# Peptides against a protein of PDB entry 2YKT, part 222

Target 1, 231 residues: chain A of PDB entry 2YKT
Amino acid sequence: SRSEEMHRLTENVYKTIMEQFNPSLRNFIAMGKNYEKALAGVTYAAKGYFDALVKMGELASESQGSKELGDVLFQMAEVHRQIQNQLEEMLKSFHNELLTQLEQKVELDSRYLSAALKKYQTEQRSKGDALDKCQAELKKLRKKSQGSKNPQKYSDKELQYIDAISNKQGELENYVSDGYKTALTEERRRFCFLVEKQCAVAKNSAAYHSKGKELLAQKLPLWQQACADPS

## One batch from the design tools (peptide; made by RFdiffusion4, then SolubleMPNN)

Design b2_p28_6_s2 (from b2_p28_6, 16 letters changed)
Fold by OpenDDE base, seed 1:
Structure b2_p28_6_s2 (fold): chain B 231 residues (1-231), chain A 28 residues (1-28)
Amino acid sequence: as target 1 above (231 residues)
Amino acid sequence: SEAELERLRKETQEYLEELEKFLKEEEE
């Protein structure tokens, strides 16, 4: 029946979230942590490189003919420091606002969805059973009426069961329909949440890239001229 | 249970509100 089909669809939505989405999200979080660790490693390695560059700048500053290039090398290191600071801020946001929150969310959602599905199943079954009982009673009543010398005796009761069946059928269909809409909303909500969190990450990433581009674009011409125009 | 579901619903809603607040702050 239509109601049975919709019921199966509803259960499948919840199952898809619990068995596919949530495990995939956990994996996504794990991959995010790995990515964060790698970026932190890059930051650390870069620090060593630019610390060494500062040392070269110190040597230039002490030289007889390359003193002004010392300042250039220091500026290069400083710009890098600013870029790295921006990256670290982005990483903090990535960790605290995305990964940690997703981890909390997926755990909460797993429990929530399990309870929601159970509630839906219980109520759906209850309504279904009530409908089945009324249908069974109507069938019994009709059998009694068919064998009776006075079928008119059962006419009012038959009408009552017919009305009850109609009402219960409608209630069941509405409940299952609403259940399906609710399940789809739950699924959409989770994808939207992921999209919104990734938008925040994208904004932070854009800020990082823009700042880096701005700083380098501002200073690079100066650095390029340093060898051609000694001061 | 209904009580458990309501608790979890509330917790979920609170979490979402915090996230919305965060997203709003990031847009400002």
Scores: peptide ipSAE 0.022, ipTM 0.523, DockQ to the pose 0.067; fails the geometry check
Fold by OpenDDE base, seed 3:
Structure b2_p28_6_s2 (fold): chain B 231 residues (1-231), chain A 28 residues (1-28)
Amino acid sequence: as target 1 above (231 residues)
Amino acid sequence: SEAELERLRKETQEYLEELEKFLKEEEE
């Protein structure tokens, strides 16, 4: 029946969220943590590299013929520090606003969805059983009427059962329809949440890239001329 | 309506499939 098909669709939406979406989201969070760790590692490794660059700048500053190049090397290290600070701020936001929040939600979601599905199934079954009972009673009544010498005696009761079946069928259809709408809303809400969090990541990433580009674009022409134009 | 909900589901699924194709093409 149409109600049975819609019931199956409803259950499939909940199952898809629990068995496909949520596990995939857990994997997404894990990959995000791995990405965060790698970027933190880059920051740490870069510190050693640019500290060594500062040492080269100190040597240049002590020289007679390359003193101005010392300042250039120090500026390069300072720009790096500022870029890394921006990266750290981005990573902090990435961790606190995306990963932590997604992790909290996905952990609680399994219990929530299980309860929601169970509630839906219980009520759907209850309505279905009530409908089946009325149908069974009508069948019994018709059998009794066919065996009776006075079938007209049962005509009013038969009409009552037919009406009750029609009403219960309508109630079941409406309930399942609302259930399907609710399930689709739950699915959409989860995707929307992910999109919103990724928008925040994109905004923070844009700030990081813009700051780096600005700082480097400002200084790079000066650095490129340093060897050709001794002070 | 039931028909409207099913239409919305299909449209959403089609959009997601198109997005997946786009992302795959951008990776190539």
Scores: peptide ipSAE 0.016, ipTM 0.380, DockQ to the pose 0.026
Fold by OpenDDE base, seed 2:
Structure b2_p28_6_s2 (fold): chain B 231 residues (1-231), chain A 28 residues (1-28)
Amino acid sequence: as target 1 above (231 residues)
Amino acid sequence: SEAELERLRKETQEYLEELEKFLKEEEE
């Protein structure tokens, strides 16, 4: 029946969220944490490299013929430091605004969805059972009426059961339909939440890249001319 | 409409499958 099909669809939505979406989201969070650690590792390694660059700048500053190149090397290291600070800010946002919030959400969601599905199933079954009971009673009444010498005495009761069946059928269909809409809304809400959190991270990432581009664009022409234009 | 809801379900399922595929590939 239409109601049974809609019911199966509704259950499948909840099942998809609980058995596919939530586990995949947990994996996504784990991969995100791994990515964060790798980027932190890059930050650490880069610090060592540019500290060594500063040392080269110190040596240049101590020389008679290359003194101005010391300042260039220091500027290169300083720009890197500023870019790295922006990266660290991005990583903090990535951790706090995406990973942590998704992790909190996914842990709470399992219990919520289980309860929501159970509530839906219980009520759907209750309405279905009530409908089946009324149908069975009508069938029983009709059998009695067929065997009776006075079938007219059952006419009013038959009409009452027909009306009750019609009403219960309508209520069941509406309930299942609303349940399906609710389930799809819950699913969409979870994807939207992920998208929104990714958008926040993307904004911070854009700021990091923009700042780096600006700093390098400002200084790079100067650095490129440093060897060509000795002081 | 029911048809619109079914389209939404299918689109969501397709996206989920793509996401899972991507995550599995990243683990390999």
Scores: peptide ipSAE 0.019, ipTM 0.378, DockQ to the pose 0.032
Fold by OpenDDE base, seed 4:
Structure b2_p28_6_s2 (fold): chain B 231 residues (1-231), chain A 28 residues (1-28)
Amino acid sequence: as target 1 above (231 residues)
Amino acid sequence: SEAELERLRKETQEYLEELEKFLKEEEE
């Protein structure tokens, strides 16, 4: 029946969230933590590299013939420091605004969804059982009427059961339909939450890239000219 | 709508598959 099909669809939505979405989200969070760790590693490694660059700048500054190039090397290291600060801000956002919040939500979701599904199933079954009972009673009544010498005696009662079945069928269909819409909304809400949190990360990432671009664009022409025009 | 959601799911899945394919090709 249409109601049975809709019921199966509803259960499948909940099942998909619990068995596919939530586990995948946990994996996403785990991969995010790994990515965060790697980026932190980049930060550390970059610090070592640019500290070594500063050392080269110190040597240049101590030389008689390359003194001005020392300042250039120091500027390169300083620009990197500023870019690194932006990266650290991005990482903080990545951790606090995405990973932590997703982790909090996914850990609570299993219990919530189980309860929601159980509630839906209980009420759906109750309505279904009531409908089945009325249908069974109508069938019994019709059998009795067919065997009777006075079938008209049962006509009013037959009409009552038909009406009851119609009403209960409508109630069941409406309930299951609403349940399906609710389930779809729950699924969409979870994806929307993920998208929104990822958007926040994207904004911070954009800021990091923009700042880096600006700083490098400002200084790069100066650095490129440094060897061509010794002071 | 349900139809819209299904389309979005399909498109997302297709995109992910394309991305996986790209990553595999880059590794070769």
Scores: peptide ipSAE 0.014, ipTM 0.376, DockQ to the pose 0.023; fails the geometry check

Design b2_p28_6_s3 (from b2_p28_6, 15 letters changed)
Fold by OpenDDE base, seed 2:
Structure b2_p28_6_s3 (fold): chain B 231 residues (1-231), chain A 28 residues (1-28)
Amino acid sequence: as target 1 above (231 residues)
Amino acid sequence: EAAKLEELRKETEEYEKELEEFEEEEKK
């Protein structure tokens, strides 16, 4: 029936969120943590490299003929420091605004959706059972009427059951329909939440990349000419 | 069951509010 099909659709939405979306989201979070760790590792390794570059700059500064190149090397290291600061800010945002919030959300959603589905199922079953009962009673009444010497005695009651069945059918259909809309809204909310959090990450990432590009573009010409300029 | 669901709904709504607040801050 229409109601049964709609009911199946409704349940499938909840099941899709719980069995497909949420597990995938958990995996996404895990991969995000790995990504964060890797970036932190890169940061640490880069620090060592540029600290060594600073050492080279110190040596240049101590030289008689290459002092100006020391400044260049220091500038290179400083630009790296600034870029690194931007990366760290991005990583903090990535952790706090995406990963942590998604973790909280997915755990909450697991419990919420389970309860929501159960509630829906319980009420749907209740309405369905009530409808079935009325249908069964009507059937019994009709059988009784057919065997009676006075069928007219049951006519009013038959009409009452017919009306009750019609009303209960309508109520069930409406309930299931509303349930489906609600389920779809829940699904959409989860995707929207993910998109919005990812947008925040994207903005922070863009800021990091922009800053890096800007700093390097500003200084690179100066560094490139350093060896051509006399001391 | 209904009480539990309502509690969880409220908790979920809090996360949505946090997101909205963030969006508002980014617009400033």
Scores: peptide ipSAE 0.067, ipTM 0.614, DockQ to the pose 0.040
Fold by OpenDDE base, seed 1:
Structure b2_p28_6_s3 (fold): chain B 231 residues (1-231), chain A 28 residues (1-28)
Amino acid sequence: as target 1 above (231 residues)
Amino acid sequence: EAAKLEELRKETEEYEKELEEFEEEEKK
């Protein structure tokens, strides 16, 4: 029946979230943590590199013929520091606004969805059982009427069961339909949450890239001419 | 069951609010 099919669809939505989406999201979070760790590692390694660059700048500043290049090397290190600061801000957002929230949500949602599905199943079954009972009683009544010398005796009761069946069937169909819409909404909300949290990260990432590009674009011409313009 | 669902809903409510706030900001 239509209601049975829609019921199966509803259950499948919940199952898809619990068995496909949530595990995939957990994996996504894990991969995100790995990515974060790698970026933190890059930041740390870069610090060592540019600290060494500062040392070269100090040596240049102490030289007789390359003193001005010391300032250039210091500027290079400073620009790097600013870029790294921006990266760290991005990473904080990546961690706090995406990974942590997703991790908390996925655990809560697993339980939430289980409860939601169970609630739906319980109510759906209850309505279905009530319908089945009415149908069974109507069938029983019709059998009695067919064997009776006075079938008219059962006519009013038959009408009552017919009406009850119609009402219960309508209620069941509506409930299952609403259940399906609810399930789809739950699924959409989770994808939307992921997208929007990722958008927040993307904004911070864009800021990082923009700042880096801006700083380097500003300074690179100056650095490039430094050797050609000794002071 | 209903009580459990409500409790779990409340636990996730903060994230839903954050989502709403984000949506509002994006609309500006």
Scores: peptide ipSAE 0.081, ipTM 0.633, DockQ to the pose 0.065
Fold by OpenDDE base, seed 5:
Structure b2_p28_6_s3 (fold): chain B 231 residues (1-231), chain A 28 residues (1-28)
Amino acid sequence: as target 1 above (231 residues)
Amino acid sequence: EAAKLEELRKETEEYEKELEEFEEEEKK
């Protein structure tokens, strides 16, 4: 029946969220944490490299003929510091605005969806059972009427059962239809939340890349000319 | 079961509000 098909579809939506989406989201969070850790590691390693560059700048500043190149090397290290500061801000946002929020939500969601599905199943079954009962009673009544010498005696009661079945069928169909819409909305809400959080991450990443590009574009021509114009 | 679902719904809504408030505070 149409109601049975929609019921199966509704259950499949909840099952897909619980068995596919949520586990995949947990994996996504785990991969995000790994990515964050790797980027933090890169930041630390880069600090060591550019600290060593500062030491080279100090040596240049102490030289007789390369003092101006010391300033260039210091500027290179400072630009790196600014870029790394922006990266750290991006990573902080990545952690606080994406990973933490997704982790908290996915944990809460497992319990919520389980309860929601159970409630839907219980109510759907209750309405289905009530309908089946009325259909069974009508069938019994019709059997009695066919065996009776006075079938008209049961006509009013038959009409009452027919009306009751029609009403209960309509109620069941409406309930299942609404349930399906609700389930689809729940699924969409979760994907939208993920997309919105990724947009925030993308915005912060864009700021990081833009800042780095701007700083390097400003200074690189100066650095490239530094060896051509010794003091 | 209905009461449990309602409680979980409220908790979810409260959590979403807290997240929204947090996002708004970070933007300022």
Scores: peptide ipSAE 0.026, ipTM 0.522, DockQ to the pose 0.042; fails the geometry check
Fold by OpenDDE base, seed 3:
Structure b2_p28_6_s3 (fold): chain B 231 residues (1-231), chain A 28 residues (1-28)
Amino acid sequence: as target 1 above (231 residues)
Amino acid sequence: EAAKLEELRKETEEYEKELEEFEEEEKK
């Protein structure tokens, strides 16, 4: 029946969230933590590299003929420091605004959805059972009427059962329909939450990339001219 | 069970707010 099909669809939505979305989200969080750790590792490794560059700058500054190149090398290291600071800010936001929040909410939502599904199933079954009972009673009444010498005495009761069945069928259909809409809304808001949080991360990431681009674009021409214009 | 569901609903209210914000942005 239409109601049975819609019921199945409703359950499938909840099951998809609980069995596919939530586990995938947990994996997403885990991968995010790994990514964060790797980026932190990059920061540490980069520090060693640019500290070594500073050492080269010190040597240039001690030379008689390459003094100005020492300043260039120091500037390169300083720009790197500023870029890394922006990266660290981005990572902090990434951790606090995305990963931590998602981790807390995914567990909460798992419990919420389980309870919501159970409630829906219980009420759906209750309405279905009530409908089935009325249908069964009507069938019994009709059999009794067919075997009676005065079938007309059962006519009013038959009409009452028909009306009750119609009403209960309508109520069941409406309940399942509303349940399906609710389930879809629950799914949507979770995707929306993920998208919105990811947008915040994207904004912070854009700021990081923009700052790096600006700093390098400003300084690179100066650095390129340093060897062409000996002092 | 109903009480527990309501408690969990309140704890997840943030998702509803995010959805509303999203819908408002789509209307612009």
Scores: peptide ipSAE 0.102, ipTM 0.635, DockQ to the pose 0.090

Design b2_p28_6_s4 (from b2_p28_6, 16 letters changed)
Fold by OpenDDE base, seed 5:
Structure b2_p28_6_s4 (fold): chain B 231 residues (1-231), chain A 28 residues (1-28)
Amino acid sequence: as target 1 above (231 residues)
Amino acid sequence: SSAELEELRKLSEEYEKELEEFEKELEE
């Protein structure tokens, strides 16, 4: 029937969220944590590299003929420090505003969806059973009427059952239809939530890249000219 | 578009509210 088909579609939406979306989201979070760890590792390794660059700057500053190049090397290290500070801020936001929030919500959502699906199934079954019962009663009444000396005696009651069946059928169809719309909305909301959280990450990432670009664009011409200038 | 972004924002907020309400129900 139309209602049965719509019911199956509704259940399939919930199942897709629970069995496909949520597990995939958990994997996404795990991959995000790995990415965060790798970036933290990059930050640490970069610190060592630029600390060594500072040491080279110190040596230049102590030299007789390369003192000004010491300042250049220090500036290079300082710009790196500022870029790394921006990266650390981005990573903090990535952790706190994306990963932690997604992790908390996905766990809660699993329970929520289970409860929501169960509620829908229970009510759908209840309405279906009530309809089936009414149909069965009408069938019994018709059998009784066929065996009666006065079938007209049951005509009013038959009409009542027909009306009741029609109403219950309509209610069931409406309930299942609304259930399907609700399920689709639930799915969309979850994707929207992910998109919005990822947009925040994108903004933070853009800020990091912009800051780095600005700092380097400002200083790079000076650094490139440093060796051409006399000491 | 701006309209599409606003729709996404609203849907996201509704989702968060529904989960928060459910969490409260579980704590009761």
Scores: peptide ipSAE 0.201, ipTM 0.773, DockQ to the pose 0.766
Fold by OpenDDE base, seed 2:
Structure b2_p28_6_s4 (fold): chain B 231 residues (1-231), chain A 28 residues (1-28)
Amino acid sequence: as target 1 above (231 residues)
Amino acid sequence: SSAELEELRKLSEEYEKELEEFEKELEE
């Protein structure tokens, strides 16, 4: 029936969120933590590299013939420090605004969806059972009427059951239809939440990349000039 | 569009509120 098909679709939406979306989101969080760890590792490794660059700058500054190149090397290290500061801010945001929030919500959401599905199933079954009962009573009444010497005695009651069945059928169809819309909205809300959190990450990432590009674009011509025109 | 973005924001906020309310109910 139409109501049975719609009911199946509704349950499938909840199952898709619980069995596909949420596990995938947990995996996404895990991959995010790995990515964060790797970026932290890059930051640490980069510090060693640019500290070594500073050492080369010190040697240049102590030299008689390459003193001006010492300042260039120091500037390169300083620009890197500023870029790394921006990266650390981005990582802090990535951790606090995305990973932590997603982790907290995904665990709670599993329980929420289970409760929501159970509530829907309970009410759907209740309405279905009430409809089935009315249909069964009508069938019994019709059998009784067919065996009676006065079938007209049951005519009013038969009409009452027909009306009740029609009303209950309509109520069940409406409830299941609304349930399906609700389930689709639940799915959409979760994707919207993910998109909004990713937008925040994207904004912070854009700020990091913009600052790095700006700093390098400003200084690179100066560094190139120093190499081309030694004093 | 700006309207579409606002709709997405509202849906996200509603989701957060519903989860918070559910969490409170579980603690009671």
Scores: peptide ipSAE 0.279, ipTM 0.818, DockQ to the pose 0.761
Fold by OpenDDE base, seed 4:
Structure b2_p28_6_s4 (fold): chain B 231 residues (1-231), chain A 28 residues (1-28)
Amino acid sequence: as target 1 above (231 residues)
Amino acid sequence: SSAELEELRKLSEEYEKELEEFEKELEE
């Protein structure tokens, strides 16, 4: 029946979320954590490199003939520091606004979906059973009427059962239909949540890249001429 | 349980509100 097919579709949506989406999201989070760790590693390694650059700047500043180049080297290191600070802000956002929130969601979602599906199944079955029972009672009544010398005695009761069956059928169909819409909404909500959080990360990433580009574009010409224009 | 489901639904509704706001921003 139409209601049975829609019921199967509804269950399949829940199944897809639980068996496909959520595991994939867990993997996504794991890959995100791995990426975060790698970037943290880059940050640490970069710090050592630019600290060494600062040391070279100190030596230049202490020299008799290369003092101005010390300032250049310090500026190079400072620009890196500023870029790195922006990266750290991006990473914090990546961790707190994406990974943590997704992890929290996934942690509770399995239980939520299981309970939601169970509730839906229970109610769907209950409505179905009630309908079946009413249909069975109508069938019994019709058998009694057929064997009776006064079939008219049962006419009012028959009409009542027919109306009840019609109402229960409609209720079941509506319930399953609403259930399907709800399931689809749950699926969409999860994707939208992911997109929303990823957009926040993208904005922060853009800020990081823009700041880096701006700082380097501003300073690079000055650094390039430093050796040709001694003070 | 019914109580557990209700609690989880409340949490879910918070996400739904965030999504609604996000959708509004995208439509502007």
Scores: peptide ipSAE 0.089, ipTM 0.625, DockQ to the pose 0.090
Fold by OpenDDE base, seed 1:
Structure b2_p28_6_s4 (fold): chain B 231 residues (1-231), chain A 28 residues (1-28)
Amino acid sequence: as target 1 above (231 residues)
Amino acid sequence: SSAELEELRKLSEEYEKELEEFEKELEE
Protein backbone atom coordinates (compact mmCIF):
# COMPACT_ATOMS: atom_id res chain seq x y z
CA SER B 1 0.00 0.00 0.00
CA ARG B 2 0.94 3.66 -0.28
CA SER B 3 1.21 3.97 3.48
CA GLU B 4 3.43 0.92 3.70
CA GLU B 5 5.74 2.26 1.04
CA MET B 6 5.88 5.64 2.73
CA HIS B 7 6.64 3.90 6.01
CA ARG B 8 9.53 2.02 4.44
CA LEU B 9 10.86 5.25 2.98
CA THR B 10 10.66 6.92 6.38
CA GLU B 11 12.55 4.13 8.08
CA ASN B 12 15.13 4.19 5.32
CA VAL B 13 15.79 7.89 5.90
CA TYR B 14 16.48 7.27 9.58
CA LYS B 15 18.54 4.23 8.70
CA THR B 16 20.59 6.24 6.21
CA ILE B 17 21.33 8.90 8.81
CA MET B 18 22.21 6.41 11.50
CA GLU B 19 24.15 3.91 9.43
CA GLN B 20 25.69 6.08 6.72
CA PHE B 21 25.66 9.76 7.63
CA ASN B 22 26.77 9.49 11.25
CA PRO B 23 29.58 7.01 10.58
CA SER B 24 30.72 9.15 7.66
CA LEU B 25 30.61 12.18 9.91
CA ARG B 26 32.77 10.40 12.46
CA ASN B 27 35.23 9.64 9.72
CA PHE B 28 35.08 13.26 8.60
CA ILE B 29 35.94 14.36 12.12
CA ALA B 30 38.83 11.92 12.26
CA MET B 31 40.17 13.14 8.94
CA GLY B 32 39.79 16.69 10.19
CA LYS B 33 41.87 15.90 13.24
CA ASN B 34 44.52 14.38 11.03
CA TYR B 35 44.49 17.45 8.83
CA GLU B 36 44.81 19.70 11.87
CA LYS B 37 47.75 17.69 13.13
CA ALA B 38 49.45 17.88 9.76
CA LEU B 39 48.97 21.64 9.60
CA ALA B 40 50.39 21.97 13.09
CA GLY B 41 53.35 20.00 11.85
CA VAL B 42 53.73 22.36 8.91
CA THR B 43 53.61 25.27 11.33
CA TYR B 44 56.39 23.80 13.40
CA ALA B 45 58.54 23.01 10.39
CA ALA B 46 57.97 26.48 8.97
CA LYS B 47 59.07 28.03 12.25
CA GLY B 48 62.37 26.22 12.00
CA TYR B 49 62.85 27.40 8.45
CA PHE B 50 62.14 31.04 9.20
CA ASP B 51 64.17 30.96 12.40
CA ALA B 52 67.03 29.91 10.21
CA LEU B 53 66.18 32.79 7.90
CA VAL B 54 66.44 35.16 10.86
CA LYS B 55 69.90 33.78 11.50
CA MET B 56 70.83 34.63 7.93
CA GLY B 57 69.46 38.11 8.55
CA GLU B 58 71.66 38.45 11.61
CA LEU B 59 74.68 37.54 9.56
CA ALA B 60 73.72 40.12 6.95
CA SER B 61 73.37 42.75 9.65
CA GLU B 62 76.86 41.93 10.86
CA SER B 63 78.31 42.15 7.38
CA GLN B 64 80.08 45.20 6.02
CA GLY B 65 78.23 45.49 2.76
CA SER B 66 74.86 43.77 3.25
CA LYS B 67 73.45 45.34 6.42
CA GLU B 68 70.25 46.57 4.82
CA LEU B 69 69.52 43.08 3.55
CA GLY B 70 69.46 41.95 7.15
CA ASP B 71 66.40 44.10 7.73
CA VAL B 72 64.77 42.64 4.65
CA LEU B 73 65.32 39.11 5.88
CA PHE B 74 63.94 40.05 9.30
CA GLN B 75 60.87 41.52 7.65
CA MET B 76 60.36 38.33 5.69
CA ALA B 77 60.47 36.33 8.88
CA GLU B 78 58.12 38.75 10.64
CA VAL B 79 55.58 38.57 7.85
CA HIS B 80 55.75 34.82 8.10
CA ARG B 81 55.12 35.06 11.83
CA GLN B 82 52.03 37.15 11.24
CA ILE B 83 50.75 34.78 8.58
CA GLN B 84 51.39 31.87 10.89
CA ASN B 85 49.42 33.56 13.65
CA GLN B 86 46.49 33.76 11.29
CA LEU B 87 46.88 30.10 10.49
CA GLU B 88 46.87 29.24 14.17
CA GLU B 89 43.68 31.22 14.64
CA MET B 90 42.12 29.39 11.75
CA LEU B 91 43.17 26.06 13.23
CA LYS B 92 41.75 27.02 16.59
CA SER B 93 38.47 27.83 14.95
CA PHE B 94 38.65 24.64 12.94
CA HIS B 95 39.06 22.66 16.12
CA ASN B 96 36.63 24.49 18.38
CA GLU B 97 33.89 25.52 15.99
CA LEU B 98 33.76 22.43 13.83
CA LEU B 99 35.55 19.33 15.06
CA THR B 100 34.74 19.53 18.76
CA GLN B 101 31.14 20.48 18.16
CA LEU B 102 30.59 17.78 15.59
CA GLU B 103 32.21 15.19 17.82
CA GLN B 104 29.95 16.08 20.71
CA LYS B 105 26.80 16.17 18.67
CA VAL B 106 27.29 13.03 16.60
CA GLU B 107 27.17 10.85 19.70
CA LEU B 108 24.08 12.58 21.02
CA ASP B 109 22.51 12.41 17.60
CA SER B 110 22.77 8.65 17.46
CA ARG B 111 20.73 8.38 20.63
CA TYR B 112 18.33 11.07 19.50
CA LEU B 113 17.65 9.43 16.17
CA SER B 114 17.21 6.03 17.74
CA ALA B 115 14.61 7.44 20.08
CA ALA B 116 12.88 9.35 17.31
CA LEU B 117 12.73 6.31 15.08
CA LYS B 118 11.40 4.12 17.88
CA LYS B 119 8.74 6.67 18.71
CA TYR B 120 7.68 6.82 15.09
CA GLN B 121 7.66 3.04 14.74
CA THR B 122 5.65 2.57 17.91
CA GLU B 123 2.98 5.02 16.90
CA GLN B 124 2.87 3.80 13.32
CA ARG B 125 2.45 0.23 14.52
CA SER B 126 -0.22 1.26 16.99
CA LYS B 127 -2.24 2.96 14.29
CA GLY B 128 -1.70 0.09 11.91
CA ASP B 129 -2.78 -2.47 14.48
CA ALA B 130 -5.87 -0.47 15.31
CA LEU B 131 -6.78 -0.35 11.65
CA ASP B 132 -6.19 -4.06 11.20
CA LYS B 133 -8.31 -4.84 14.22
CA CYS B 134 -11.16 -2.75 12.91
CA GLN B 135 -10.94 -4.44 9.53
CA ALA B 136 -10.96 -7.83 11.17
CA GLU B 137 -14.00 -6.95 13.23
CA LEU B 138 -15.84 -5.79 10.14
CA LYS B 139 -15.02 -9.05 8.43
CA LYS B 140 -16.35 -11.01 11.39
CA LEU B 141 -19.48 -8.93 11.47
CA ARG B 142 -20.13 -9.54 7.79
CA LYS B 143 -19.77 -13.27 8.29
CA LYS B 144 -22.28 -13.16 11.10
CA SER B 145 -24.66 -11.13 9.01
CA GLN B 146 -24.51 -13.61 6.14
CA GLY B 147 -25.48 -16.43 8.44
CA SER B 148 -28.23 -14.52 10.19
CA LYS B 149 -31.97 -14.66 9.55
CA ASN B 150 -32.03 -10.92 10.14
CA PRO B 151 -29.04 -9.31 8.37
CA GLN B 152 -30.52 -5.86 8.82
CA LYS B 153 -29.74 -6.11 12.52
CA TYR B 154 -26.04 -5.63 11.76
CA SER B 155 -26.31 -2.86 9.16
CA ASP B 156 -25.74 0.03 11.54
CA LYS B 157 -22.73 -1.60 13.11
CA GLU B 158 -21.29 -2.37 9.70
CA LEU B 159 -21.54 1.27 8.73
CA GLN B 160 -19.81 2.26 11.94
CA TYR B 161 -16.89 -0.05 11.20
CA ILE B 162 -16.64 1.20 7.63
CA ASP B 163 -16.45 4.76 8.87
CA ALA B 164 -13.94 3.84 11.53
CA ILE B 165 -11.75 2.05 8.98
CA SER B 166 -11.85 5.04 6.68
CA ASN B 167 -10.89 7.40 9.47
CA LYS B 168 -8.12 5.17 10.77
CA GLN B 169 -6.75 4.68 7.28
CA GLY B 170 -6.65 8.42 6.80
CA GLU B 171 -4.97 8.96 10.14
CA LEU B 172 -2.36 6.35 9.38
CA GLU B 173 -1.61 7.82 5.97
CA ASN B 174 -1.31 11.31 7.40
CA TYR B 175 0.90 10.14 10.23
CA VAL B 176 3.24 8.26 7.94
CA SER B 177 3.34 11.16 5.50
CA ASP B 178 4.19 13.58 8.28
CA GLY B 179 6.74 11.12 9.58
CA TYR B 180 8.43 11.04 6.20
CA LYS B 181 8.54 14.82 6.00
CA THR B 182 9.96 14.95 9.50
CA ALA B 183 12.62 12.40 8.65
CA LEU B 184 13.65 14.30 5.54
CA THR B 185 13.81 17.48 7.57
CA GLU B 186 16.01 15.75 10.13
CA GLU B 187 18.36 14.65 7.38
CA ARG B 188 18.44 18.10 5.82
CA ARG B 189 19.11 19.79 9.14
CA ARG B 190 22.15 17.61 9.71
CA PHE B 191 23.60 18.44 6.33
CA CYS B 192 22.80 22.09 6.92
CA PHE B 193 24.53 21.94 10.28
CA LEU B 194 27.63 20.54 8.64
CA VAL B 195 27.52 23.12 5.86
CA GLU B 196 27.07 25.96 8.34
CA LYS B 197 29.98 24.84 10.47
CA GLN B 198 32.13 24.36 7.40
CA CYS B 199 31.19 27.85 6.26
CA ALA B 200 32.50 29.25 9.52
CA VAL B 201 35.76 27.43 8.93
CA ALA B 202 35.85 28.70 5.37
CA LYS B 203 35.46 32.28 6.56
CA ASN B 204 38.36 31.91 8.93
CA SER B 205 40.40 30.23 6.23
CA ALA B 206 39.62 33.10 3.89
CA ALA B 207 40.82 35.53 6.54
CA TYR B 208 44.07 33.63 6.79
CA HIS B 209 44.60 33.68 3.05
CA SER B 210 43.60 37.33 2.76
CA LYS B 211 45.96 38.39 5.52
CA GLY B 212 48.80 36.51 3.91
CA LYS B 213 48.07 38.02 0.53
CA GLU B 214 47.83 41.49 2.01
CA LEU B 215 51.07 41.29 3.94
CA LEU B 216 53.03 39.79 1.08
CA ALA B 217 51.58 42.20 -1.47
CA GLN B 218 52.65 45.08 0.73
CA LYS B 219 56.20 43.94 1.37
CA LEU B 220 57.20 41.92 -1.67
CA PRO B 221 57.88 44.93 -3.92
CA LEU B 222 60.18 46.35 -1.26
CA TRP B 223 62.04 43.10 -0.89
CA GLN B 224 62.40 42.71 -4.64
CA GLN B 225 64.11 46.08 -4.89
CA ALA B 226 66.45 45.51 -1.97
CA CYS B 227 69.27 44.05 -4.04
CA ALA B 228 68.91 46.63 -6.78
CA ASP B 229 69.26 49.56 -4.41
CA PRO B 230 72.70 50.73 -3.33
CA SER B 231 73.72 49.96 0.20
CA SER A 1 23.49 33.28 -1.96
CA SER A 2 23.42 35.16 1.32
CA ALA A 3 19.78 34.28 1.75
CA GLU A 4 20.48 30.61 1.26
CA LEU A 5 23.26 30.70 3.82
CA GLU A 6 20.97 32.36 6.32
CA GLU A 7 18.40 29.66 5.80
CA LEU A 8 21.05 27.01 6.34
CA ARG A 9 22.12 28.73 9.54
CA LYS A 10 18.56 28.74 10.83
CA LEU A 11 18.12 25.08 10.08
CA SER A 12 21.40 24.35 11.82
CA GLU A 13 20.30 26.26 14.90
CA GLU A 14 17.02 24.40 14.99
CA TYR A 15 18.88 21.12 14.86
CA GLU A 16 21.13 22.20 17.72
CA LYS A 17 18.14 23.16 19.84
CA GLU A 18 16.49 19.82 19.25
CA LEU A 19 19.63 18.00 20.33
CA GLU A 20 19.95 20.16 23.41
CA GLU A 21 16.37 19.50 24.37
CA PHE A 22 16.91 15.81 23.97
CA GLU A 23 20.00 15.98 26.14
CA LYS A 24 17.98 17.66 28.87
CA GLU A 25 15.37 14.95 28.67
CA LEU A 26 18.04 12.31 29.11
CA GLU A 27 19.34 14.03 32.21
CA GLU A 28 15.90 14.05 33.87
Scores: peptide ipSAE 0.028, ipTM 0.543, DockQ to the pose 0.830

